# Peptides against a protein of PDB entry 6DSZ: the designs that were tried, part 64

Target 1, 361 residues: chain A of PDB entry 6DSZ
Amino acid sequence: NYVVTAQKPTAVNGCVTGHFTSAEDLNLLIAKNTRLEIYVVTAEGLRPVKEVGMYGKIAVMELFRPKGESKDLLFILTAKYNACILEYKQSGESIDIITRAHGNVQDRIGRPSETGIIGIIDPECRMIGLRLYDGLFKVIPLDRDNKELKAFNIRLEELHVIDVKFLYGCQAPTICFVYQDPQGRHVKTYEVSLREKEFNKGPWKQENVEAEASMVIAVPEPFGGAIIIGQESITYHNGDKYLAIAPPIIKQSTIVCHNRVDPNGSRYLLGDMEGRLFMLLLEKEEQMDGTVTLKDLRVELLGETSIAECLTYLDNGVVFVGSRLGDSQLVKLNVDSNEQGSYVVAMETFTNLGPIVDMCV

## One batch from the design tools (peptide; aimed at target 1 R267 R298 N334)

Design b2_p23_5_s4 (made by RFdiffusion4, then SolubleMPNN; from b2_p23_5, 12 letters changed)
Fold by OpenDDE base, seed 1:
Structure b2_p23_5_s4 (fold): chain B 361 residues (1-361), chain A 23 residues (1-23)
Amino acid sequence: as target 1 above (361 residues)
Amino acid sequence: SERRKRLEEVLRELEKEEEEKRK
């Protein structure tokens, strides 16, 4: 009698930080396969609030705040292409997670992309974008009153998209993506027309980026534009300004995740395959006209953590390191280094018991 | 030494910003 005590999944597949439970509460949301864990970030640590079972492995988990909402909504997409928008409601001691909208966004036709599911939300909450299949970009318009998530596809000429984000500060929703063709990897932008259900020419492109360019970070205003992370280089482009760095330290291991520390996009956390934690810094230059431009990019090694699948800055120099392969951690960034020269101290470690192998019996 | 100093400055700035958010 193998009492398969259904061990709760411990491997972290995603994490996000925002204001989900209230406008004032800082939340950490953790995806562990089919399980969503919701915490409130407190001075004393993480306070568990709710656990939610999802109908499938969580593939995308993003917080967003539509105009007129007091708190963030949660978009979830499962590996089975079930999409939902969730809202947290509390009435006294009663906690409910309400589905505002749902839908299945699976296509009958299309090759699932080898790089997996990518889900992104326009910073102005005009749409959700999904790269599910090669040569297709799925758009879910965000309408306040629609309980049914309807999607349409736009054809992408670029069949092998590596990563994609919505840019900030664009009049129309604009995507920036890294793609691969026979000539190498490139960055391109498209405007997304909801009305015409087509792509328009984006503001800029960058051909022949680093061969291992793997991640796009959309940079908020005032900088705008995007950061492209490769194996050897980190580049910034906003249509007007291009800047590239090749810090030797990043060549040692592939950067696999990132998280924005500041709302203005001046600092980012980077995690690599060796569990090294970096800070990426965008140095500002104020022009005589009051415009802010990017002066320089800098990467600094903070220390070592578990190998991050996802990173999220909480507050007070506290970072959640979500790990799939190792133990997840709460770590603190300290101003002073320890004896080993690390600025990272583990505050709490969450034991990973290993991947829940869905034994389909 | 100079690199460490720059990193420490960044971390001090982060700490300061977080302290300012709490006020």
Scores: peptide ipSAE 0.392, ipTM 0.899, DockQ to the pose 0.872
OpenDDE base, seeds 2, 3, 4, 5: peptide ipSAE 0.386, 0.384, 0.391, 0.385; ipTM 0.899, 0.897, 0.899, 0.898

Design b2_p23_6 (made by RFdiffusion4; failed a check: a repeat of another design)
Pose (drawn by RFdiffusion4):
Structure b2_p23_6 (pose): chain A 361 residues (1-361), chain P 23 residues (1-23)
Amino acid sequence: as target 1 above (361 residues)
Amino acid sequence: EEEEEEEEEFWEELEEALKEKAE
């Protein structure tokens, strides 16, 4: 027999922003399935540079540039457990994606977990963290000689884990995650020590959270902490400091995705399965000692995009809405809600044949 | 730097417009 592609996969599973082509080159990297798309934000709008294609299902896609690098290094993990670090190199008149490092990191003894694979990267590029199998947190240290991507497993006493994030602004690599056991689910803190290959007691106390907590947000350096998005209550956790708001405006649909807007983290974007688009706020309270603290949380609806699986703010009040169940699109957020109450205006839609349930000729 | 300052002003105005609408 013989199989050809009549149409490339159009659903968007992942999208990230960063400086990948050069420095201050606002790149939008869109992950479909086996395809990877790279764009440069120009005055025209989204203009592509190179659409590559891999022999795998892109499951983790994150950007970073470690200590003393020219441009961000892209990291990709295949669902069949193929890991690689890439670098856009336009040295010549052509374009080549050099593979700085690669290595298969499948464990012969783990069970894939509910909520699938999670790929997290250290705030200061100390290591790559993986959550492939239950009870096994895999660490991949980041240096130069680790070109044949080597790795080692730590053990995780917490068996059922929902979402994991690396915390900003800590003495060393620290992890914040939501896990489940009997008696509801909780949030626990750990410290990754890639010198002894163990877990150390984390920075702060284990807190009880909402029963349906589904997302953890890495809050940047000026504030530090972690934001946990459940079904009904949005909570902020940072050591002893703790804030939460529970608007009934949210419970109608589960919040699925989040995206950081400002570098400060004062503003975030949220998405419903009903197709909404929220703005999560971390309002400031600059005090007498020239320091900045955080006072409250406020969520107010912006309008509605399409159902988003990915979410990314690009530039000049524009957000790329990566839709898996429908058309992905481009959106302009305006201060003046011109029509109705929607601060959201569609600029461009991308044909997504969506989940093809049935068809005929 | 000027472009970053214009974006910060834009986001502050949007936050204030949301707050006035909630009032």

Design b2_p23_6_s1 (made by RFdiffusion4, then SolubleMPNN; from b2_p23_6, 12 letters changed)
Fold by OpenDDE base, seed 3:
Structure b2_p23_6_s1 (fold): chain B 361 residues (1-361), chain A 23 residues (1-23)
Amino acid sequence: as target 1 above (361 residues)
Amino acid sequence: SEKAKEEAEYLEKLVEALRKEAE
């Protein structure tokens, strides 16, 4: 009896960093198709803690910390629209991943969006937002006592949403999204009313952004607002301040992923389709009233890595490069460049044996 | 355009579905 040890998936399709196992532990969570891998980040490297099989391909994986939780919870959405909130629980040597809440969020009516599933969490943990289908925004209220994830839909007039995020520092949960219409691509904001289950007018909009605007980054306070990444330009808007840059270096390949480095949103990693790793820097200006405003945006080429599907900054200049097409990597960001002008040094590589094509026979 | 008609028909179906979920 050859126990065909089912080859574990190696292609990474998502990664996130946070405090999932404890308040003190820094964790790296890696999604590999239906598999979730949990690591503790140590000075010596990644220590494996647990692997979890999911009931489907992981489409969304986000850490969040509700008010009164000591550690992060994990939201997972599968490609089959199974949603769950997971908690890590350790009791001595026994490690359990507890499902705090679950639900299926599939709609009977709706065209799946061409840009795939988008899942976002309000920074104040008031709700989860899901863009699953064109013309719908699904909301999952985050209530402490609900074992069942109840969702409702809000009609989204903009049929072709490219990307969406919740903004920081908003009194009400506020989404910012890039959408496409016959006139081009635009950025819009909506406030989400949980009470009325509707959208209200958001604080700002930006019509006629770059035609290839593909990504929204919500910027924490003190800056607030959002960064919009295109093929040729990177723009910032917060309702009061607008800035745009068009660094020639980003035109060579499409930026496909990002990750925040600094908690205050001063720096972001950007990865492109050629495996180039960039740092996006937000230069601050302190006003006389003590307010911090964005002075400028700058992009620096750090070096080359595997083609990132996802990026996550760990600590001390260490970055995990999750790759679907190539080997995943732990890389070190150095302050000084090497002889080739690269600030990136590979620390560890994780061999990718290729995507497990789930042959649904 | 044919695309605009398809989008309009899709939106009508969505609106009808949302009404049924709210009843």
Scores: peptide ipSAE 0.431, ipTM 0.912, DockQ to the pose 0.009
OpenDDE base, seeds 1, 2, 4, 5: peptide ipSAE 0.421, 0.416, 0.427, 0.388; ipTM 0.907, 0.908, 0.908, 0.880

Design b2_p23_6_s2 (made by RFdiffusion4, then SolubleMPNN; from b2_p23_6, 11 letters changed)
Fold by OpenDDE base, seed 1:
Structure b2_p23_6_s2 (fold): chain B 361 residues (1-361), chain A 23 residues (1-23)
Amino acid sequence: as target 1 above (361 residues)
Amino acid sequence: SAKKEKEEKYLEELVEALKKEAE
């Protein structure tokens, strides 16, 4: 009897940073197929805390903090549409991951979207939004008393959504999305009415964006609005201000992931298909009335890493590079470049043993 | 176009299904 010790998955398909174990602890959470790994970020490196087996491949993993929670909760959606909200509890040496709420959000109707599952959380924690099927937007209202995740669908007229986010600073939950129609790619916003279970007209739209516009980044206050990332251009829009840049350096390879560095949205990491790491900088201008507006956008090449599936800034210039195709890395961002002009130094490398073919037993 | 007609039909089927879920 060869006990094939099932090799643990090493390919990373998601990562997130937040305060999951406590209000004070900085955590790195890593999704590796059906496994969730939880680390505490320390000055000495990553300390493993817990590993959790999930009831399927993790498709969405997001930290969020409802009003009056001291620490973050974890939303997980699996590729089989099992949704849960998880809480970390420690009682002395006993560590438990508690399911606060769960549900299956699969519909019997609709075509699964070709771009896969998108899950987003309203920054004010009013709802979770899910793009699972073409022409549908699923809403899960966030209620503290509900152990069962109830969802409803809203019809989305735009069949081919590329990416979607909730915006910051909106009175009602507001989505911003890139979609494709026969005329090209466009950006639109909708307000989500929980009461009427419908979309209302959003604050702004931008028709005819770049043909390869692929990602939406919701920008926190004071800037607000969204960044749209394409193959050749990066654009900002907040309803009142539009700004576009076309830095030649991003044309060389497609940007595939991003992560916010600063809580105020002043800097973002960008990773491309060649493993190049960029910093996107939002330059502020302070108006005489004390309002902060976006002055300019700038992109800087930091260096090279493994090809990122996901990026997350930890602390002190340390970045986790989650890779599906290569080795995951901890990298240090330096202020000064090395002799090769790189600001990136690999601190630790995590060997990727390749895709574990899930033998469905 | 045959693509547009398929998308219109798919949307009609979705609208009918959503109405039945709301009853």
Scores: peptide ipSAE 0.404, ipTM 0.902, DockQ to the pose 0.009
OpenDDE base, seeds 2, 3, 4, 5: peptide ipSAE 0.397, 0.402, 0.396, 0.400; ipTM 0.900, 0.903, 0.900, 0.902

Design b2_p23_6_s3 (made by RFdiffusion4, then SolubleMPNN; from b2_p23_6, 9 letters changed)
Fold by OpenDDE base, seed 2:
Structure b2_p23_6_s3 (fold): chain B 361 residues (1-361), chain A 23 residues (1-23)
Amino acid sequence: as target 1 above (361 residues)
Amino acid sequence: KKKEEEEKKYLEELEKALKEEAE
């Protein structure tokens, strides 16, 4: 009996950073199929804290901090629609991952969307939004004492949602999404009414965006609004201001992931299908009234990494590059370029042994 | 035609399911 030691999955399919283990600890959480790895980010690198087996492939993994919590909670949704909210609890040397809430959010009727599962959390922690099926938006209200995740559906008229995020700085939870119809791709916003369980008209829309617009980035205050990333263009919109750039360098390969560097949304990392790492910069303009507006957008090529499935800025110019297709990396962003013009230096490489081919024999 | 009919049927099934979830 050769116990084929099931190789631990090494391909990364998601990563997030926040304060999960404590209010003070900076954590990196890595999803590797059914496995969650929890690290503390230190000056010396990544310190492993815990590994957690999940009851399915992790499809969504998001950190959030409800009002009155001292540290972040973790929302996980599996590919089988098992949802949970997890809390880290340490008691001396004993480490427990507590399920605060759980539920199955699978619907009996629904066409799974071609772009897969999207899970988002309102920045004010009022709700979780799930795009699981075409023509539906599922809402999980974030109530403090509910051990059972209750969800309801809202009818979404737009059947072909490409990406969706919650916006920052909205009185009501507001989604911004890219969708496709027979006329092309468009951006729309909706306010989500928890009371009426319906969508209200959002603050703005942009019809006829770039045909390959694929990602929405919600921008924090003071800028607010959203960035829309396409194949050829990057656009910003907040209802009052529109700005677009079309840097030739992004046309070479599709941007596939992003991560916010600065809490104020002034910089973002972008990764493409060739493993190129970019910095997107939001240039501010201070108005005479003290309001901050977006002056310009700029993209800079930083260097090359493994093909990122996910990116996470940690601290001090250190970035985790989570790769599904190649080796994951811990990289340093330098201020000065090397002799090859790269600002990226690999610090550590995590060997990807490939996808666990479940050879069902 | 077939895709439009399939889409229409899907929407009718969704509307029915949403109504049943709200009752």
Scores: peptide ipSAE 0.481, ipTM 0.921, DockQ to the pose 0.009
OpenDDE base, seeds 1, 3, 4, 5: peptide ipSAE 0.473, 0.478, 0.476, 0.469; ipTM 0.920, 0.921, 0.920, 0.919

Design b2_p23_6_s4 (made by RFdiffusion4, then SolubleMPNN; from b2_p23_6, 10 letters changed)
Fold by OpenDDE base, seed 3:
Structure b2_p23_6_s4 (fold): chain B 361 residues (1-361), chain A 23 residues (1-23)
Amino acid sequence: as target 1 above (361 residues)
Amino acid sequence: KEKEEKEKKYLEELVEALKKEAE
């Protein structure tokens, strides 16, 4: 009996931070192919709580807190379009991961998008949005008592969506997306009507953004709007205000991941393909009426890490750097730079043994 | 041109399929 101890995957393909195990616990959740690892973040480091095998490669992993929930729920979508909503339950020493809802969201129609699966959750937890196929936007309504994830498709006229997010502070669920057409890349917004199962005109659009605009960041209130990250530029738009920066330092390598540091959206971590870690700062201006507006955008180089597939700010300047190509890291962000001008100190390194090649025999 | 025509056709096929799923 060769117990082929299947080598546990070590390459990270997703990470999220939230309150999954309890309202009080800060958790780090790490996706490693088909495996979900759940940690509690402590002052001493990461405490492992549970490992969960999934029925496929994790493609989307997002925490969300519906109204009336004391802790976050976990949405997972696999590369084979199996969707589930998971809840952590603990009773004494017994730990259970409960499937609240599940479904397969694969369509018989549509071409899988070249940019892969995108899954997003409305900040008000009204729906999940999925870009799986060109010309379709799938909506999963978030209903409390539904064990079966029912989805419907809305036609998306823009066939080549690059990235999409739900905006904050919108009366109706509103998506913001970068798309490509023959004229270049553009940003557009749509309101999603759950009742009519259609798109309505969104609050704003921005035509002719940077040709390599690749990511949308939804900015919380009070700023609202979105940040669009390109190869050469970072832009902000909220319908009323537009700002753009083109810091030369970001031209050296493509920014590939981001994570919000502050709940109010004042700071974001950015990671590039060279393992450089940046801070994007939103400088506020308080108006005489108490309205907060964006004054400026600034980018600072923090230092170097492993090449991030995903980033997540934990707490107290600690960041998890999830790496697919290299070792994952816990790093500390310092207020003061070292002698080399770096604000980043590696605290812990998690050896990556390489991607599990699924040898399809 | 050919790409745009193919994309247009694809979108038309999607719209038709979506209508059939809504019935």
Scores: peptide ipSAE 0.420, ipTM 0.906, DockQ to the pose 0.009
OpenDDE base, seeds 1, 2, 4, 5: peptide ipSAE 0.414, 0.408, 0.411, 0.407; ipTM 0.903, 0.903, 0.902, 0.902

Design b2_p23_7 (made by RFdiffusion4)
Pose (drawn by RFdiffusion4):
Structure b2_p23_7 (pose): chain A 361 residues (1-361), chain P 23 residues (1-23)
Amino acid sequence: as target 1 above (361 residues)
Amino acid sequence: SEDEEKLEEELKELEEEDEEKEE
């Protein structure tokens, strides 16, 4: 027999922003299935540089440039457990994606968990963290000689884990995650020590959270902490400081995705399965001592995009809406809500044949 | 309303920060 592709996969599973081509090259990297698309934000709009194709299902796609690098290094993990670090290199008149490092990190003894694979990267590029199997948190230290991507497993007493994030602004690598056991689910803190390959007691107390907490947000350096998005209550956790708001405006649909807008983290974008687009706010309270603190949380609806699996703010009040169940599109957010109450205006839609349920000729 | 005005102020600050960044 023989199989050919009549149409490339159009559903968008992942999208990230960063400086990948050069420095201050606003790149939009869109993950379909086995395809990877790279764009440069130009005055024209989204203009591509190179659409590559891999022999795997892209499951983790994150960007970073470690200590003393020219441009961001891309990291990709295949669902069949193929890990690689890539670098866009346009040294010549052509384009080559050099593979700085690669290595298969499958464990012969783990059970894939509900909520699938999670790939997290340290705030200061100390290591790559993986959550492939239940009870096994895998660490991949980041240096130069680890070109044959080597790794080691730590053990995780917390068996059922929902979402994991690296916390910003800590003494060393620290992890914040939501896990489930009997008596509801909780949030616990750990410290990754890649010198002893163990877990140390985390920065702050284990808190009880909402029963349906589904997302953890890594809050940047000026504020620090973690934001947890459940079904009905949006909570902020940072040591002893704790804030939460529970608008009934949210419970109608589960919040699925989030995206950081400002570098400060004062504004965030949220998405519903009903196709909404929220703006999560962390309002500031600059005090007498020239320091900045955080006072409250506010969520107010912006309008509605399509159902988003990915979410990314590009530039000049524009957000790329990566849709898996429908057409992905480009959106302009305006201060003046011109028509109705939607601060959202569609600019460009991308044909997505979506989940093909049935068909005929 | 007051809540709408507060949201419009946040959006306005974002547009200003984008304009400054372009310069």

Design b2_p23_7_s1 (made by RFdiffusion4, then SolubleMPNN; from b2_p23_7, 13 letters changed)
Fold by OpenDDE base, seed 5:
Structure b2_p23_7_s1 (fold): chain B 361 residues (1-361), chain A 23 residues (1-23)
Amino acid sequence: as target 1 above (361 residues)
Amino acid sequence: SAAEQRLQQELAKLEEEEKKKKA
């Protein structure tokens, strides 16, 4: 009996930061294939709290806080379209992860999208949106009393969605997405009607964006709108204001992940395919009427890390670099550069033993 | 460089803001 001690997966395929264990605790959640690792972020580093086995590869992992919840809930979608909402519950020394809601959101019909599974949550926690199949947007209404995650599809005219996010500050849930058509890549917005189960015209669109526009970042209030990241350019649009930058430094390698640093959306971490870490800065201008407008966009190179699959800012300039291809890292952002001009210092490295090839034996 | 100085200022602001949230 060879007890093949199944090597635990070490490759990171997702990470998220929030308040999952309590309202006060800062948590790092790490997805490693079917494994969810839960840490508390402390001044001394990452304290492991619990490991959870999931019934499939984690494809989406998002924290959200519905109105009147004291702490964040966790949405997970697996690659087999099993959806769940998880809650952390501690009772003395007993730690339980409870399933508040679950469902399978697989469709019998539809072409799985080539760009993979996208899962997003409305900032006001009205719904979860899923791009699973070409020409479909799946909506899971968020209802507190519903233990069964029921979904419906809305047809998208745009068959080739590249990325999609919910916008902030919208009266109705509003998506912003990059799509490809025969004329190029474009950005469009739709309002999502839960009542009518249809799309309404969104507040704005931007036709003919950069041909390699790949990522949408929803920007919180007061700025609102979205950032569109391409290969050569970064653009901002909120319906009223448009800004574009083309910093030569981002052209060298494709930006593949991002994470918001500031709650107000003033700064974002960007990671590229070479392991370069950037800061994207939104420069504000305060008008005489007290309105805040975006003045400019700036990108600064911080340094080099492992190639990030995901990034998450923790606290005090500490960033978790989740890597699939290399070792994951805790890195510190410093005010002063080292002798090499880097603002990044590795604090801890987590050895990646490679992907567990699912040997379907 | 002027870029490095601006980056340092932004990183310093970040650390100060995070310290204020913990206080």
Scores: peptide ipSAE 0.026, ipTM 0.563, DockQ to the pose 0.855
OpenDDE base, seeds 1, 2, 3, 4: peptide ipSAE 0.014, 0.010, 0.020, 0.018; ipTM 0.386, 0.379, 0.493, 0.403; seed 1 fails the geometry check

Design b2_p23_7_s2 (made by RFdiffusion4, then SolubleMPNN; from b2_p23_7, 9 letters changed)
Fold by OpenDDE base, seed 3:
Structure b2_p23_7_s2 (fold): chain B 361 residues (1-361), chain A 23 residues (1-23)
Amino acid sequence: as target 1 above (361 residues)
Amino acid sequence: SEEEKKLKEVLAELEKEEEEKAK
């Protein structure tokens, strides 16, 4: 009896970095369809710790640290709308992934959004937000004592949300989103009231952004606000300041993923559909009152990688390039360019054998 | 170029930040 060991999925559809195994360990978590792989990042490379099978394709994977937790927790949402919060526990050599909370967040009524599932976590860990269906924003309140993830819906007037994030530095949980209407694409903000289960007016809006505006990046303090990535432009808005750039280099291919390098949001990695890797830089200006404002935005081409589905900065200029279409890579960002003008060197390549099509017969 | 110099400064900072955390 040859146990045909089912070939493990190799295509990456998500990755995150944080402190999941301990407060001190830097972890890389990789989603490969239904499989979660957990690594410790070391000076010698990626050390495998655990693999976890999930009950469906991972659609959302986010690390978050509630107030008074020593390490990050993991939120996962599957394509079948199974939500869970996972905790890593180690006792000697015994490693357990504990489900702290779970629930199914599927609605009986709703049109699944064409842009797919979006899951976001409030930076202050007050709630999880989900865009699953057109015209609805689902909220999961984060409560430590609740083992059952309960959600409620807030009606969203904007039916065609493209991307959404929670903003930083807001007294109330505040979302920023790009949406499309018959007049074009726009950016809007809403405060989320947990008490009243409704939206309140957010701090700002930007009407008539670029027609192909596709991504929102929430910027941490001291800058605050959001970056909006388009096909031709990158814009910043925080309610008080607006900046836009249109670097010709980004017009060649659509930016499809991003990752924050610095905790303060001064640098971001951007990946496009051709496998080009960029650095987005936020240039600071210190005001006389000690406030920090955004002076300028700059985009620099670092080099080429596999086409990224997801990017995550690890440490020491090392980046994980999670690829669905090609091989995933660990790459090093070098201070000096090579003879071709590239700052990117592949350290390790992870062969992609193609998507495992789960033929559910 | 001035742009290249600024990029090199950014990349050089990424290497230093980890040497300080490892101490």
Scores: peptide ipSAE 0.297, ipTM 0.809, DockQ to the pose 0.791
OpenDDE base, seeds 1, 2, 4, 5: peptide ipSAE 0.296, 0.006, 0.007, 0.009; ipTM 0.809, 0.388, 0.383, 0.380

